# Peptides against a protein of PDB entry 3VA4, part 21

Target 1, 107 residues: chain A of PDB entry 3VA4
Amino acid sequence: EPIGQLRLFSGTHGPERDFPLYLGKNVVGRSPDCSVALPFPSISKQHAVIEISAWNKAPILQDCGSLNGTQIVKPPRVLPPGVSHRLRDQELILFADFPCQYHRLDV

## One batch from the design tools (peptide; aimed at target 1 I43 D97)

Design b2_p13_8_s4 (made by RFdiffusion4, then SolubleMPNN; from b2_p13_8, 5 letters changed)
Fold by OpenDDE base, seed 5:
Structure b2_p13_8_s4 (fold): chain B 107 residues (1-107), chain A 13 residues (1-13)
Amino acid sequence: as target 1 above (107 residues)
Amino acid sequence: SAATQALLAELLS
C-alpha cells in the first residue's frame, strides 16, 4: 500500500492527478514508466526522485539534474541537483512550472 | 509563469 501521495494540481495541462508513493524510489519525470509520470515537455525524462526508506521517515526529494529544476515553494528554495531535501507533510513543490503537493498517508 | 503564480497564491491562501 502507498506510504505517501504526490498531488499534481489542476492547470492548463488538465485536471488534478494523484500519484501514490511507495517504499523505495519514486521517480518523477516525463517518461511514461516513471512512478510519477508528468508527460509535459518542460519536465525532464527523469526529473527528480522521491525516496521513501520507511513509513516513519520523511521522504527524500532529489532533483536529478533536470533542465527546468525543482523548487520548494514555502519557504522558497531551488533544489540543487543531487542534494537531498527531506519532505515535510503537505509540502508544495514545483517541478519545472508544475505545482505539486506531497501528502503523508496515515496508514 | 503568471498562471502558476496565481495558482500558488491560491494554494497558499
Scores: peptide ipSAE 0.098, ipTM 0.711, DockQ to the pose 0.935
OpenDDE base, seeds 1, 2, 3, 4: peptide ipSAE 0.091, 0.096, 0.095, 0.098; ipTM 0.706, 0.713, 0.711, 0.712

## One batch from the design tools (peptide; aimed at target 1 R30 K45)

Design b2_p14_3 (made by RFdiffusion4)
Pose (drawn by RFdiffusion4):
Structure b2_p14_3 (pose): chain A 107 residues (1-107), chain P 14 residues (1-14)
Amino acid sequence: as target 1 above (107 residues)
Amino acid sequence: LSRLEKLLEELEHL
């Protein structure tokens, strides 16, 4: 069962798309093989990874050296490549120009 | 140079 959700907000690309997040590595990228496939040209083919050790542990987000970056929306931050960031419930993230929101599920 | 190689790889993937 999914233990988290990545919401890609509605935009030019159409209505909101929701992606389940599971225990282990959840790769965010353009490639259709990615656990979270965002098939937009500005997304890197391997853009970021969300690693989840347990349903009761905060996911860890890292940028994988993406071209257009990964940012935390609030407080505004750029995530340097390879630096771990613990995701908070409801935290807003940009992957390139695409805003998303992480939600922890229950349980 | 590494940045340009990465960009080329991304364009090829597209």

Design b2_p14_3_s1 (made by RFdiffusion4, then SolubleMPNN; from b2_p14_3, 8 letters changed)
Fold by OpenDDE base, seed 4:
Structure b2_p14_3_s1 (fold): chain B 107 residues (1-107), chain A 14 residues (1-14)
Amino acid sequence: as target 1 above (107 residues)
Amino acid sequence: SALAEKLAAELAAL
């Protein structure tokens, strides 16, 4: 049962994609094994992680020491590697240059 | 840029 959703907006890379997010660790990265697989060269194999806990359904986003970084759009913030950022519903995120949006599902 | 415009529009819609 997905608890949230990460939307990758459409762009030159292709169409919009929606990724379900589950309890536990949802890895964002270029590797095909990632929960949020972004098969683009500027994305690190394991780029970031979105962790959702049973005791706190608000996801925690951490950059995993990615090459091209992870950023929050509003207000603009570059996430230092390993530093926890609590995602707000409808949060806009950049993984490298790829714009995404987190959406909390009503569960 | 087109990307900046998309992000701005999305932010405005929230």
Scores: peptide ipSAE 0.086, ipTM 0.709, DockQ to the pose 0.026
OpenDDE base, seeds 1, 2, 3, 5: peptide ipSAE 0.053, 0.056, 0.047, 0.070; ipTM 0.700, 0.704, 0.688, 0.702

Design b2_p14_3_s2 (made by RFdiffusion4, then SolubleMPNN; from b2_p14_3, 9 letters changed)
Fold by OpenDDE base, seed 3:
Structure b2_p14_3_s2 (fold): chain B 107 residues (1-107), chain A 14 residues (1-14)
Amino acid sequence: as target 1 above (107 residues)
Amino acid sequence: QELEERRREEEEFL
């Protein structure tokens, strides 16, 4: 059962896609083995990780030393590699230049 | 299988 969702907004790459997020590590990356597989050249094979420790706790986002970075949109900030960022519901994230949104599920 | 796992582990440290 997914606890959260990561939405990749529609763009030049194609239509919107929703990725379920589960307890544990949800790796974001270009590698097809990633929980959130973003098959785009500008995304690192292991780009970032969203770790969810419990359903009632905010997920933690960390950049994994990606080439093109991970950013929070509001307020704008670049995430240094390995630094924990607590995700807020509806938070907007840029993986490289791909805008995404975290959504907490109430199921 | 095993080779893919090793490659995946290497990717974590790139």
Scores: peptide ipSAE 0.101, ipTM 0.638, DockQ to the pose 0.069
OpenDDE base, seeds 1, 2, 4, 5: peptide ipSAE 0.096, 0.085, 0.092, 0.078; ipTM 0.641, 0.636, 0.626, 0.625

Design b2_p14_3_s3 (made by RFdiffusion4, then SolubleMPNN; from b2_p14_3, 9 letters changed)
Fold by OpenDDE base, seed 1:
Structure b2_p14_3_s3 (fold): chain B 107 residues (1-107), chain A 14 residues (1-14)
Amino acid sequence: as target 1 above (107 residues)
Amino acid sequence: SALEQRRLEELAAL
Protein backbone atom coordinates (compact mmCIF):
# COMPACT_ATOMS: atom_id res chain seq x y z
CA GLU B 1 0.00 0.00 0.00
CA PRO B 2 1.55 3.27 -1.13
CA ILE B 3 1.93 6.11 1.32
CA GLY B 4 2.63 8.74 -1.27
CA GLN B 5 2.74 9.41 -4.95
CA LEU B 6 5.17 11.13 -7.25
CA ARG B 7 3.62 12.58 -10.37
CA LEU B 8 5.68 13.26 -13.44
CA PHE B 9 3.86 15.98 -15.33
CA SER B 10 3.22 15.61 -19.02
CA GLY B 11 5.66 17.29 -21.32
CA THR B 12 7.81 16.85 -24.38
CA HIS B 13 8.79 13.46 -23.00
CA GLY B 14 5.24 12.17 -23.06
CA PRO B 15 2.12 11.89 -20.93
CA GLU B 16 1.77 12.23 -17.19
CA ARG B 17 2.90 9.29 -15.07
CA ASP B 18 2.21 8.50 -11.43
CA PHE B 19 4.62 6.53 -9.28
CA PRO B 20 3.61 5.04 -5.94
CA LEU B 21 5.88 5.71 -2.98
CA TYR B 22 6.29 3.17 -0.21
CA LEU B 23 7.93 2.87 3.17
CA GLY B 24 11.69 2.90 2.91
CA LYS B 25 13.84 4.26 0.13
CA ASN B 26 12.22 5.16 -3.15
CA VAL B 27 15.05 5.75 -5.59
CA VAL B 28 14.47 8.21 -8.40
CA GLY B 29 16.63 7.59 -11.41
CA ARG B 30 17.14 6.55 -14.98
CA SER B 31 17.85 2.93 -14.11
CA PRO B 32 14.85 0.70 -14.76
CA ASP B 33 15.12 -0.88 -11.32
CA CYS B 34 14.48 2.42 -9.58
CA SER B 35 11.22 2.82 -7.67
CA VAL B 36 10.64 5.95 -9.70
CA ALA B 37 12.14 5.12 -13.05
CA LEU B 38 12.60 8.17 -15.23
CA PRO B 39 14.20 6.76 -18.38
CA PHE B 40 15.61 10.01 -19.69
CA PRO B 41 19.24 10.76 -20.51
CA SER B 42 19.39 13.89 -18.36
CA ILE B 43 18.40 11.87 -15.29
CA SER B 44 21.21 10.15 -13.43
CA LYS B 45 21.00 6.39 -13.04
CA GLN B 46 20.47 6.99 -9.36
CA HIS B 47 19.42 10.60 -9.21
CA ALA B 48 17.71 11.08 -5.88
CA VAL B 49 15.99 9.23 -3.08
CA ILE B 50 12.67 9.77 -1.37
CA GLU B 51 12.72 8.06 2.00
CA ILE B 52 9.59 7.44 4.03
CA SER B 53 9.76 6.05 7.55
CA ALA B 54 7.11 4.25 9.53
CA TRP B 55 7.14 6.84 12.29
CA ASN B 56 7.16 9.80 9.93
CA LYS B 57 5.10 9.53 6.79
CA ALA B 58 6.46 12.84 5.51
CA PRO B 59 9.08 11.94 2.90
CA ILE B 60 12.67 13.07 2.99
CA LEU B 61 14.15 13.93 -0.38
CA GLN B 62 17.89 13.80 -1.03
CA ASP B 63 19.80 14.36 -4.21
CA CYS B 64 22.33 11.59 -4.75
CA GLY B 65 24.95 13.70 -6.44
CA SER B 66 23.10 13.80 -9.70
CA LEU B 67 24.63 15.39 -12.75
CA ASN B 68 21.79 17.78 -13.47
CA GLY B 69 20.53 18.31 -9.96
CA THR B 70 17.36 18.29 -7.96
CA GLN B 71 15.44 21.46 -7.24
CA ILE B 72 12.48 22.57 -5.20
CA VAL B 73 10.30 24.95 -7.16
CA LYS B 74 8.52 26.94 -4.45
CA PRO B 75 10.53 28.62 -3.22
CA PRO B 76 13.23 27.91 -5.78
CA ARG B 77 16.11 26.01 -4.24
CA VAL B 78 18.77 23.67 -5.55
CA LEU B 79 19.25 20.76 -3.19
CA PRO B 80 22.86 20.11 -2.26
CA PRO B 81 23.80 16.44 -2.59
CA GLY B 82 22.97 14.39 0.48
CA VAL B 83 21.14 17.18 2.26
CA SER B 84 17.74 16.18 3.58
CA HIS B 85 14.66 18.03 2.45
CA ARG B 86 11.34 17.24 4.07
CA LEU B 87 8.69 17.12 1.38
CA ARG B 88 5.42 18.93 1.84
CA ASP B 89 2.20 17.70 0.31
CA GLN B 90 1.80 18.92 -3.25
CA GLU B 91 5.42 20.03 -3.38
CA LEU B 92 6.79 20.69 -6.84
CA ILE B 93 10.18 19.20 -7.68
CA LEU B 94 12.52 19.36 -10.63
CA PHE B 95 14.68 16.33 -11.32
CA ALA B 96 17.01 17.78 -13.89
CA ASP B 97 14.48 19.54 -16.10
CA PHE B 98 11.59 17.19 -15.41
CA PRO B 99 8.75 18.67 -13.37
CA CYS B 100 7.24 16.45 -10.72
CA GLN B 101 4.86 16.76 -7.81
CA TYR B 102 4.72 14.87 -4.54
CA HIS B 103 1.27 13.94 -3.27
CA ARG B 104 0.58 12.53 0.16
CA LEU B 105 -1.99 9.75 0.11
CA ASP B 106 -4.60 9.62 2.84
CA VAL B 107 -3.66 6.25 4.25
CA SER A 1 -3.52 21.83 -10.25
CA ALA A 2 -3.47 22.73 -13.89
CA LEU A 3 -2.19 26.17 -13.03
CA GLU A 4 0.69 24.77 -11.01
CA GLN A 5 1.54 22.37 -13.79
CA ARG A 6 1.69 25.16 -16.32
CA ARG A 7 3.81 27.29 -14.04
CA LEU A 8 6.14 24.39 -13.45
CA GLU A 9 6.42 23.67 -17.14
CA GLU A 10 7.26 27.28 -17.79
CA LEU A 11 9.94 27.13 -15.14
CA ALA A 12 11.31 23.87 -16.49
CA ALA A 13 11.56 25.37 -19.94
CA LEU A 14 13.85 28.18 -18.80
Scores: peptide ipSAE 0.131, ipTM 0.730, DockQ to the pose 0.031
OpenDDE base, seeds 2, 3, 4, 5: peptide ipSAE 0.115, 0.122, 0.110, 0.123; ipTM 0.709, 0.714, 0.703, 0.714

Design b2_p14_3_s4 (made by RFdiffusion4, then SolubleMPNN; from b2_p14_3, 9 letters changed)
Fold by OpenDDE base, seed 4:
Structure b2_p14_3_s4 (fold): chain B 107 residues (1-107), chain A 14 residues (1-14)
Amino acid sequence: as target 1 above (107 residues)
Amino acid sequence: KELEELLKKHLEFL
């Protein structure tokens, strides 16, 4: 059962896509073996990680030293590599220039 | 601001 969801909004790249998030590390990246596979050139092979623990339902987002960065949209903030950011429900995230939204599932 | 406008189209609220 997924605990969360990461939604990639539609754009020039194609339609909206939803990625389930599970306990542990959910890697966001261009590599096809990533939990959240974003096969776009501007996304690093291993771009970021969303880690969810059983004792804390709020995920921790970390940029993995990506080329084009990870940002929180509101309020705007660039995430320094390796710095933990606690995701809020409905949080809007930019991986490079790809807008996404985290959603906590009622599970 | 362009991003926010785009996101408002995708989201119920922003």
Scores: peptide ipSAE 0.109, ipTM 0.699, DockQ to the pose 0.027
OpenDDE base, seeds 1, 2, 3, 5: peptide ipSAE 0.098, 0.096, 0.104, 0.091; ipTM 0.686, 0.691, 0.689, 0.687

Design b2_p14_4 (made by RFdiffusion4)
Pose (drawn by RFdiffusion4):
Structure b2_p14_4 (pose): chain A 107 residues (1-107), chain P 14 residues (1-14)
Amino acid sequence: as target 1 above (107 residues)
Amino acid sequence: NFYDFLEDLKKFLE
């Protein structure tokens, strides 16, 4: 069962898309093989990873050296490549120019 | 596409 959710907000690309997040590595990228496939040209083929060790542990987000970056929306931050960031419930993230929101599920 | 080209170039330079 999914233990988290990545919400890609509605935009030019159409209505909101929701992606389940599971224990283990959840790769965010453009490739259709990615666990979270965001099939938009500005997204890197392997853009970021959300690693989840347990349903009761904060996911860790890292940028994988993406071209257009990964940012935390509030507080505003750029995530340097390879640096771990613990995700908080409801935290807004940008992958390139695409805003998303992480939600923790229950349980 | 152009982004793929730029990203490959960026990785080569690193």

Design b2_p14_4_s1 (made by RFdiffusion4, then SolubleMPNN; from b2_p14_4, 10 letters changed)
Fold by OpenDDE base, seed 4:
Structure b2_p14_4_s1 (fold): chain B 107 residues (1-107), chain A 14 residues (1-14)
Amino acid sequence: as target 1 above (107 residues)
Amino acid sequence: SANDELEAARLAAE
């Protein structure tokens, strides 16, 4: 069962999409093999990873050395590659220029 | 739009 959700807001690319997040590594990237597949040119094949452990259900977001970066909206912050960022519920994230929002599910 | 939704979500999260 999903532990969290990542919402991709609607935009010129299309309608809003919700991606379930599970325990372990949830890769965000352009590759169709990614848990969070964002099939857009500006997204790296393996852009970032959201890891959720059984010990702490609060996800850890890490940029994987993406070309166009991963940013936290509030407070504004560009995530250096490989640096762990603990996601807060309802946190807004930019993968390249695609706005997303993390939602913690009550399970 | 994505920008509008982002802004709205940001404001709601504060």
Scores: peptide ipSAE 0.100, ipTM 0.701, DockQ to the pose 0.030
OpenDDE base, seeds 1, 2, 3, 5: peptide ipSAE 0.092, 0.086, 0.092, 0.080; ipTM 0.689, 0.691, 0.696, 0.701

Design b2_p14_4_s2 (made by RFdiffusion4, then SolubleMPNN; from b2_p14_4, 11 letters changed)
Fold by OpenDDE base, seed 5:
Structure b2_p14_4_s2 (fold): chain B 107 residues (1-107), chain A 14 residues (1-14)
Amino acid sequence: as target 1 above (107 residues)
Amino acid sequence: GPNDQLEAERLARL
């Protein structure tokens, strides 16, 4: 069962989508085999990774050297490639120009 | 929620 969720907010690209996050590495990217598949040209094939090492630990977000970057919204911060960012519940994230939100699931 | 979406969209890259 998923431990977390990444929500892609609705926009000009289309409707909202929710992606389950599991233990291990959840890759965010344009490639269709990514755990969080964002099939948009501005998203790198492998854009970022959300790693969940345990159900009771905060996930770690890392940008994978994406072309258009990964940003935290509050407080605003561009994530340097490969630098670990510990996700907070309800964290707002930009993958390129696509706004998303991480949510911890209570299971 | 809607406010979170709006905040994120406001800061989205162009």
Scores: peptide ipSAE 0.362, ipTM 0.871, DockQ to the pose 0.037
OpenDDE base, seeds 1, 2, 3, 4: peptide ipSAE 0.348, 0.360, 0.350, 0.355; ipTM 0.866, 0.870, 0.868, 0.868

Design b2_p14_4_s3 (made by RFdiffusion4, then SolubleMPNN; from b2_p14_4, 11 letters changed)
Fold by OpenDDE base, seed 3:
Structure b2_p14_4_s3 (fold): chain B 107 residues (1-107), chain A 14 residues (1-14)
Amino acid sequence: as target 1 above (107 residues)
Amino acid sequence: GPNDALEAARRAAA
């Protein structure tokens, strides 16, 4: 069972997509093997990682040295590579220029 | 671009 979800908002790329997040490392990237596969040229093959260590603990987001970066929207912040960012519920994230939102699932 | 994406994200948050 997924314990979190990452929503990719709709845009010129297509419709909204929801990606389930599980315990462990959920890699965000262009590679089709990523947990959150974003098949767009501006996304790095291994762009970022969302690590969930427990269902009752906030996930950790890290940029993996991506070309076009990872940013928190509100309040605005560029994430330096490898630096842990604790995700808040409903957190808005930019992977390159793709807006996403994390939310925890209550199941 | 990034600005449009940011604005879209902000609107989605409202």
Scores: peptide ipSAE 0.140, ipTM 0.743, DockQ to the pose 0.036
OpenDDE base, seeds 1, 2, 4, 5: peptide ipSAE 0.138, 0.140, 0.135, 0.140; ipTM 0.746, 0.745, 0.743, 0.750

Design b2_p14_4_s4 (made by RFdiffusion4, then SolubleMPNN; from b2_p14_4, 12 letters changed)
Fold by OpenDDE base, seed 5:
Structure b2_p14_4_s4 (fold): chain B 107 residues (1-107), chain A 14 residues (1-14)
Amino acid sequence: as target 1 above (107 residues)
Amino acid sequence: DANDAAEAARLAAA
């Protein structure tokens, strides 16, 4: 049962896609085996990770030393590699140039 | 929502 969801908004790349997030590490990256697979050249093979330790705890987002970075939209902030960012519900995130949104699911 | 998507897209395009 997914605890959260990461939505990739629609764009020139194609339609919107929703990725379920589960307990543990949800890797965001270009590699097809990533939990959140974003098959785009500007996304690093292993770009970032969203770790969910428990359903009642905010997920932690970390950039994995990606080439094109990970940013929070509001307020704007570039995430330094390896630094933990506690995700807020409805958080808007940029992986490289790809806008996404995290939201908690009510299970 | 649409507003969130638009806002995120604006920053992505910057």
Scores: peptide ipSAE 0.205, ipTM 0.798, DockQ to the pose 0.036
OpenDDE base, seeds 1, 2, 3, 4: peptide ipSAE 0.194, 0.202, 0.200, 0.194; ipTM 0.790, 0.794, 0.792, 0.790

Design b2_p14_5 (made by RFdiffusion4)
Pose (drawn by RFdiffusion4):
Structure b2_p14_5 (pose): chain A 107 residues (1-107), chain P 14 residues (1-14)
Amino acid sequence: as target 1 above (107 residues)
Amino acid sequence: LDRLEKVLEELEDL
């Protein structure tokens, strides 16, 4: 069962798309093979990873050296490549120009 | 050079 959710907000690309997040590595990228496939040209083919060790542990987000970056929306931050960031419930993230929101699920 | 190589890999993937 999914233990988290990545919400890609509605936009030019159409209505919101929701992606389940599971224990282990959840790769965010353009490639259809990615656990979270965001099939938009500005997204890197391997853009970021969300790693989840347990349903009761905060996911770790890292940028994988993406071209257009990964940012935390609030507080505003750029995530340097390879630096771990613990995700908070409801935290807004940008992958390139695409806003998303992480939600922890229950349980 | 690494940055340019990465850009080319991304363009090939597209």

Design b2_p14_5_s1 (made by RFdiffusion4, then SolubleMPNN; from b2_p14_5, 10 letters changed)
Fold by OpenDDE base, seed 1:
Structure b2_p14_5_s1 (fold): chain B 107 residues (1-107), chain A 14 residues (1-14)
Amino acid sequence: as target 1 above (107 residues)
Amino acid sequence: SELEELRREHEEFL
């Protein structure tokens, strides 16, 4: 059962997509083996990770040293590689220039 | 909606 959801907003790249997030590490990246596979050139093969623990269902987002970065929109900030950021429900994230939104599921 | 507001914020951020 998914604990969260990452929504990729629609854009020039294509339609909106939703990715389920599970306990453990949910890797965001261009590689097809990623939990959140974003097959776009500006996304690093292993771009970021969203980790969800059993004791705390609030996800921790870390950039993995991506080329084009991971950013939070409100308040605006670029995440330094490897630094933990606790995601808030409905938080808006940029992976490179791709807008995404985290949604906590009620499970 | 909240989603629309977030989208607007994203556009302003970029």
Scores: peptide ipSAE 0.033, ipTM 0.652, DockQ to the pose 0.027
OpenDDE base, seeds 2, 3, 4, 5: peptide ipSAE 0.031, 0.032, 0.031, 0.030; ipTM 0.633, 0.636, 0.635, 0.625

Design b2_p14_5_s2 (made by RFdiffusion4, then SolubleMPNN; from b2_p14_5, 9 letters changed)
Fold by OpenDDE base, seed 4:
Structure b2_p14_5_s2 (fold): chain B 107 residues (1-107), chain A 14 residues (1-14)
Amino acid sequence: as target 1 above (107 residues)
Amino acid sequence: EELEERLREEEEFL
């Protein structure tokens, strides 16, 4: 059962997409093998990772040394590669130029 | 920030 959700907002790329997030590592990237597959050229094959543990509700987001970066929107900041960021519910994230939102599921 | 506002509006709409 999914613990969280990553929503990719609608845009020029197409409609909104919702990706379930599970315990463990949820890789965000252009590669089709990624849990959160964002098949766009500006997204790195393995762009970032959202790791969820059983004992810590807040997921940990890390950029994986992506080409075009991972950013938090509020407050604005670029995540240095490999630096852990604890996601808050409803947090807005930019993977490259793609706006996403993390949602904690009521489970 | 314009981006934040736009994203907030989109969130409410969707």
Scores: peptide ipSAE 0.053, ipTM 0.676, DockQ to the pose 0.028
OpenDDE base, seeds 1, 2, 3, 5: peptide ipSAE 0.033, 0.034, 0.033, 0.031; ipTM 0.592, 0.632, 0.620, 0.619

Design b2_p14_5_s3 (made by RFdiffusion4, then SolubleMPNN; from b2_p14_5, 9 letters changed)
Fold by OpenDDE base, seed 5:
Structure b2_p14_5_s3 (fold): chain B 107 residues (1-107), chain A 14 residues (1-14)
Amino acid sequence: as target 1 above (107 residues)
Amino acid sequence: SALLERLAAELAHL
């Protein structure tokens, strides 16, 4: 069962979408094979990865050298490629210009 | 919604 959730907020691109996050690597990218598939041209095929190593540990977000970057909204931070960022519950993330939110599920 | 308001507020800082 999912341990977390990544929400893509609605916008001009389309409606809100919720993506379940599981143990292991959850790839965020334009490729339809990604766990979090964001089929938008400004998203890299493999844009970022959210890795959940255990249900009781904060997920790790890493940008995968994306073209348009990955940012944390608050506090504002551009994530350098490959640098681990521990996600906090309710964290707001920009993949390129697409706002998302991580939510820890209580399972 | 409260979530949208929160998002807007946070994004405004960028």
Scores: peptide ipSAE 0.150, ipTM 0.729, DockQ to the pose 0.025
OpenDDE base, seeds 1, 2, 3, 4: peptide ipSAE 0.148, 0.103, 0.109, 0.143; ipTM 0.727, 0.713, 0.718, 0.726

Design b2_p14_5_s4 (made by RFdiffusion4, then SolubleMPNN; from b2_p14_5, 9 letters changed)
Fold by OpenDDE base, seed 3:
Structure b2_p14_5_s4 (fold): chain B 107 residues (1-107), chain A 14 residues (1-14)
Amino acid sequence: as target 1 above (107 residues)
Amino acid sequence: AELEERRRRELEFL
């Protein structure tokens, strides 16, 4: 069962998409092999990673040296490559220009 | 931009 979920909000790209997140590394990127596959040219092949160590621990988000960056929306913050950011429930994230939201699932 | 942030806040409630 998934531990969390990453929601890609609807937009010009199409409807909302929900991606399950599991224990371990969930790679966000343009490559089709990514756990969170965002097949858009502004997304790096391996853009970021959400690592979940346990169901009762906050996931860690890291930018992987992406071209167009990863940002936290509230409060606004550009994530330097490789720097760990603990995700809060309901946190809003920009991968390049794509708004997403993380939320933990009841397990 | 403030407009973009307002839109984003609305998205939180969808």
Scores: peptide ipSAE 0.202, ipTM 0.718, DockQ to the pose 0.029
OpenDDE base, seeds 1, 2, 4, 5: peptide ipSAE 0.177, 0.196, 0.179, 0.163; ipTM 0.710, 0.728, 0.709, 0.713; seed 4 fails the geometry check

Design b2_p14_6 (made by RFdiffusion4)
Pose (drawn by RFdiffusion4):
Structure b2_p14_6 (pose): chain A 107 residues (1-107), chain P 14 residues (1-14)
Amino acid sequence: as target 1 above (107 residues)
Amino acid sequence: PPPPPVPPKPPVPD
């Protein structure tokens, strides 16, 4: 069962798309093989990873050296490549120019 | 709610 959710907000690309997040590595990228496939040209083929050790542990987000970056929206931050960031529930993230929101599920 | 829009980013080469 999914233990988290990545919401890709509605935009030019159409209505909101929701992606389940599971225990283990959840790769965000453009490749259709990615756990979270965002099939937009500005997304890197392997863009970021969300790693979840348990349903009761905060996911760790890392940028994988993406071209257009990964940012935390609030407080505004750029995530340097390879630096771990613990995700908070309802935290807004940008992958390139695409805003998303992480939600923790229950349980 | 979603954050304000940001400028588009360049495409990643294939």

Design b2_p14_6_s1 (made by RFdiffusion4, then SolubleMPNN; from b2_p14_6 with P1S P10A D14E)
Fold by OpenDDE base, seed 3:
Structure b2_p14_6_s1 (fold): chain B 107 residues (1-107), chain A 14 residues (1-14)
Amino acid sequence: as target 1 above (107 residues)
Amino acid sequence: SPPPPVPPKAPVPE
């Protein structure tokens, strides 16, 4: 059962897509075996990771040393590689040039 | 919330 969800907004790449997030590490990247597979050239094969340790705790986002970076939109900030960022519900995230949004699921 | 406009990024090499 998914604990959260990551939405990839619609754009020139195609329609909106929703990715379920589970307990443990949810890898974001261009590689097809990633939990959140973003098959786009600007995304690193292993771009970032969203780790969820418990259903009642905010997920932790970490950039994995991606080339084009991971950023938080409000307030704007670039995440240094390997530094933990606690995700807020409804938080807007940029993986390279792809805007996404995290939200908790009611479970 | 609507997605923010972002500048395009270059492709990542293999």
Scores: peptide ipSAE 0.602, ipTM 0.920, DockQ to the pose 0.872
OpenDDE base, seeds 1, 2, 4, 5: peptide ipSAE 0.216, 0.595, 0.571, 0.593; ipTM 0.806, 0.919, 0.916, 0.920

Design b2_p14_6_s2 (made by RFdiffusion4, then SolubleMPNN; from b2_p14_6 with P1S D14E)
Fold by OpenDDE base, seed 5:
Structure b2_p14_6_s2 (fold): chain B 107 residues (1-107), chain A 14 residues (1-14)
Amino acid sequence: as target 1 above (107 residues)
Amino acid sequence: SPPPPVPPKPPVPE
């Protein structure tokens, strides 16, 4: 069962999309093989990874050396490639120019 | 192929 969710907000690309997040590595990227597949040209094939080691631990977000970057909205920060960022519940994230939000699920 | 560079999009307001 999923223990988290990543919401892609609605925009010019279309309606809101919700992606379940599971234990282990959840790859964010343009490639269809990604757990969080964002099929948009500004997204790198392997853009970022959300790693969840346990249901009661904060997920770790890492940019994978994406071209257009991964950013935390508040406080604003561009994530250096490979540097671990612990996700807070309700965290707002920009993958390239796509705003998303992480939230924990009740499990 | 690599993605084209794009300007950042303003975040959705809270």
Scores: peptide ipSAE 0.261, ipTM 0.834, DockQ to the pose 0.087
OpenDDE base, seeds 1, 2, 3, 4: peptide ipSAE 0.233, 0.253, 0.194, 0.220; ipTM 0.823, 0.830, 0.812, 0.810

Design b2_p14_6_s3 (made by RFdiffusion4, then SolubleMPNN; from b2_p14_6 with P1S P10A D14A)
Fold by OpenDDE base, seed 3:
Structure b2_p14_6_s3 (fold): chain B 107 residues (1-107), chain A 14 residues (1-14)
Amino acid sequence: as target 1 above (107 residues)
Amino acid sequence: SPPPPVPPKAPVPA
């Protein structure tokens, strides 16, 4: 069962998409085999990772040394590569220029 | 849902 969800907001690329997040590592990237596959040129093949260790713990987001970066929207913050960021429920994230939102599911 | 504002930036192919 999914523990969380990552929503990619609608844009010029197309409609809104929801990606389920599971226990363990959920890789965000352009590669088609990523848990959160974002098939866009500005996204690195292995862009970032959202690791969920338990249903009752906040996920950890880490940028994987992406070319165009990973940012938290409010308050604005660029995530240094490899540095752990604890995600808050409903947190807004920018992977390159693509806005997304993390949501904790009620399980 | 409307997306949040995005900071001005010109991403390049990665």
Scores: peptide ipSAE 0.116, ipTM 0.784, DockQ to the pose 0.453
OpenDDE base, seeds 1, 2, 4, 5: peptide ipSAE 0.102, 0.097, 0.060, 0.109; ipTM 0.764, 0.758, 0.747, 0.771

Design b2_p14_6_s4 (made by RFdiffusion4, then SolubleMPNN; from b2_p14_6 with P1S D14A)
Fold by OpenDDE base, seed 5:
Structure b2_p14_6_s4 (fold): chain B 107 residues (1-107), chain A 14 residues (1-14)
Amino acid sequence: as target 1 above (107 residues)
Amino acid sequence: SPPPPVPPKPPVPA
């Protein structure tokens, strides 16, 4: 059962997409075997990871040394590779030039 | 292969 959701906002690439997030590691990247597969040239094959240890704990986001980076929108900050960032509900994230939003699911 | 570079942060969606 999904614990969270990552929404990719609509853009030139197409319509909005929702990706379920589960306990453990949810890899974000261009590779098709990623939990959150973003098949776009500007996304690294292994771009970032969202790790969820428990349903009642905030997920941890880490950039995996991506070329075009991972950023938090408010307040603005670029995540250094490997540095843990605790995600807040409704957090706005940029993976390269792709705006996304994390949402906690209450199921 | 490495991805091509991207421009600065785009606007925040509403």
Scores: peptide ipSAE 0.127, ipTM 0.768, DockQ to the pose 0.065
OpenDDE base, seeds 1, 2, 3, 4: peptide ipSAE 0.119, 0.092, 0.112, 0.098; ipTM 0.776, 0.754, 0.761, 0.754

Design b2_p14_7 (made by RFdiffusion4)
Pose (drawn by RFdiffusion4):
Structure b2_p14_7 (pose): chain A 107 residues (1-107), chain P 14 residues (1-14)
Amino acid sequence: as target 1 above (107 residues)
Amino acid sequence: SWLTWLLSELLSAL
């Protein structure tokens, strides 16, 4: 069962898309093989990874050296490539110009 | 290596 959710907000691309997040590596990228496939040209083919060790541990987000970056929306931060960031429930993240929100599920 | 990777990303986005 999914233990988290990545919400891609509605936008020019259409209504909101929700992606389940599971234990292990959840790769965010443009490639259809990615666990979270955001099929938009500004997204890197392997853009970022959300690693989840357990349902009761904070996911770790890292940028994989993406072209257009990964940012934390609030507080505003750029995530340098390869640096781990612990995701908080409801945290807003940008993958390139695409805003998303992480939600922890229950349990 | 970086330039090859960049071109791969840009071309695959077409």

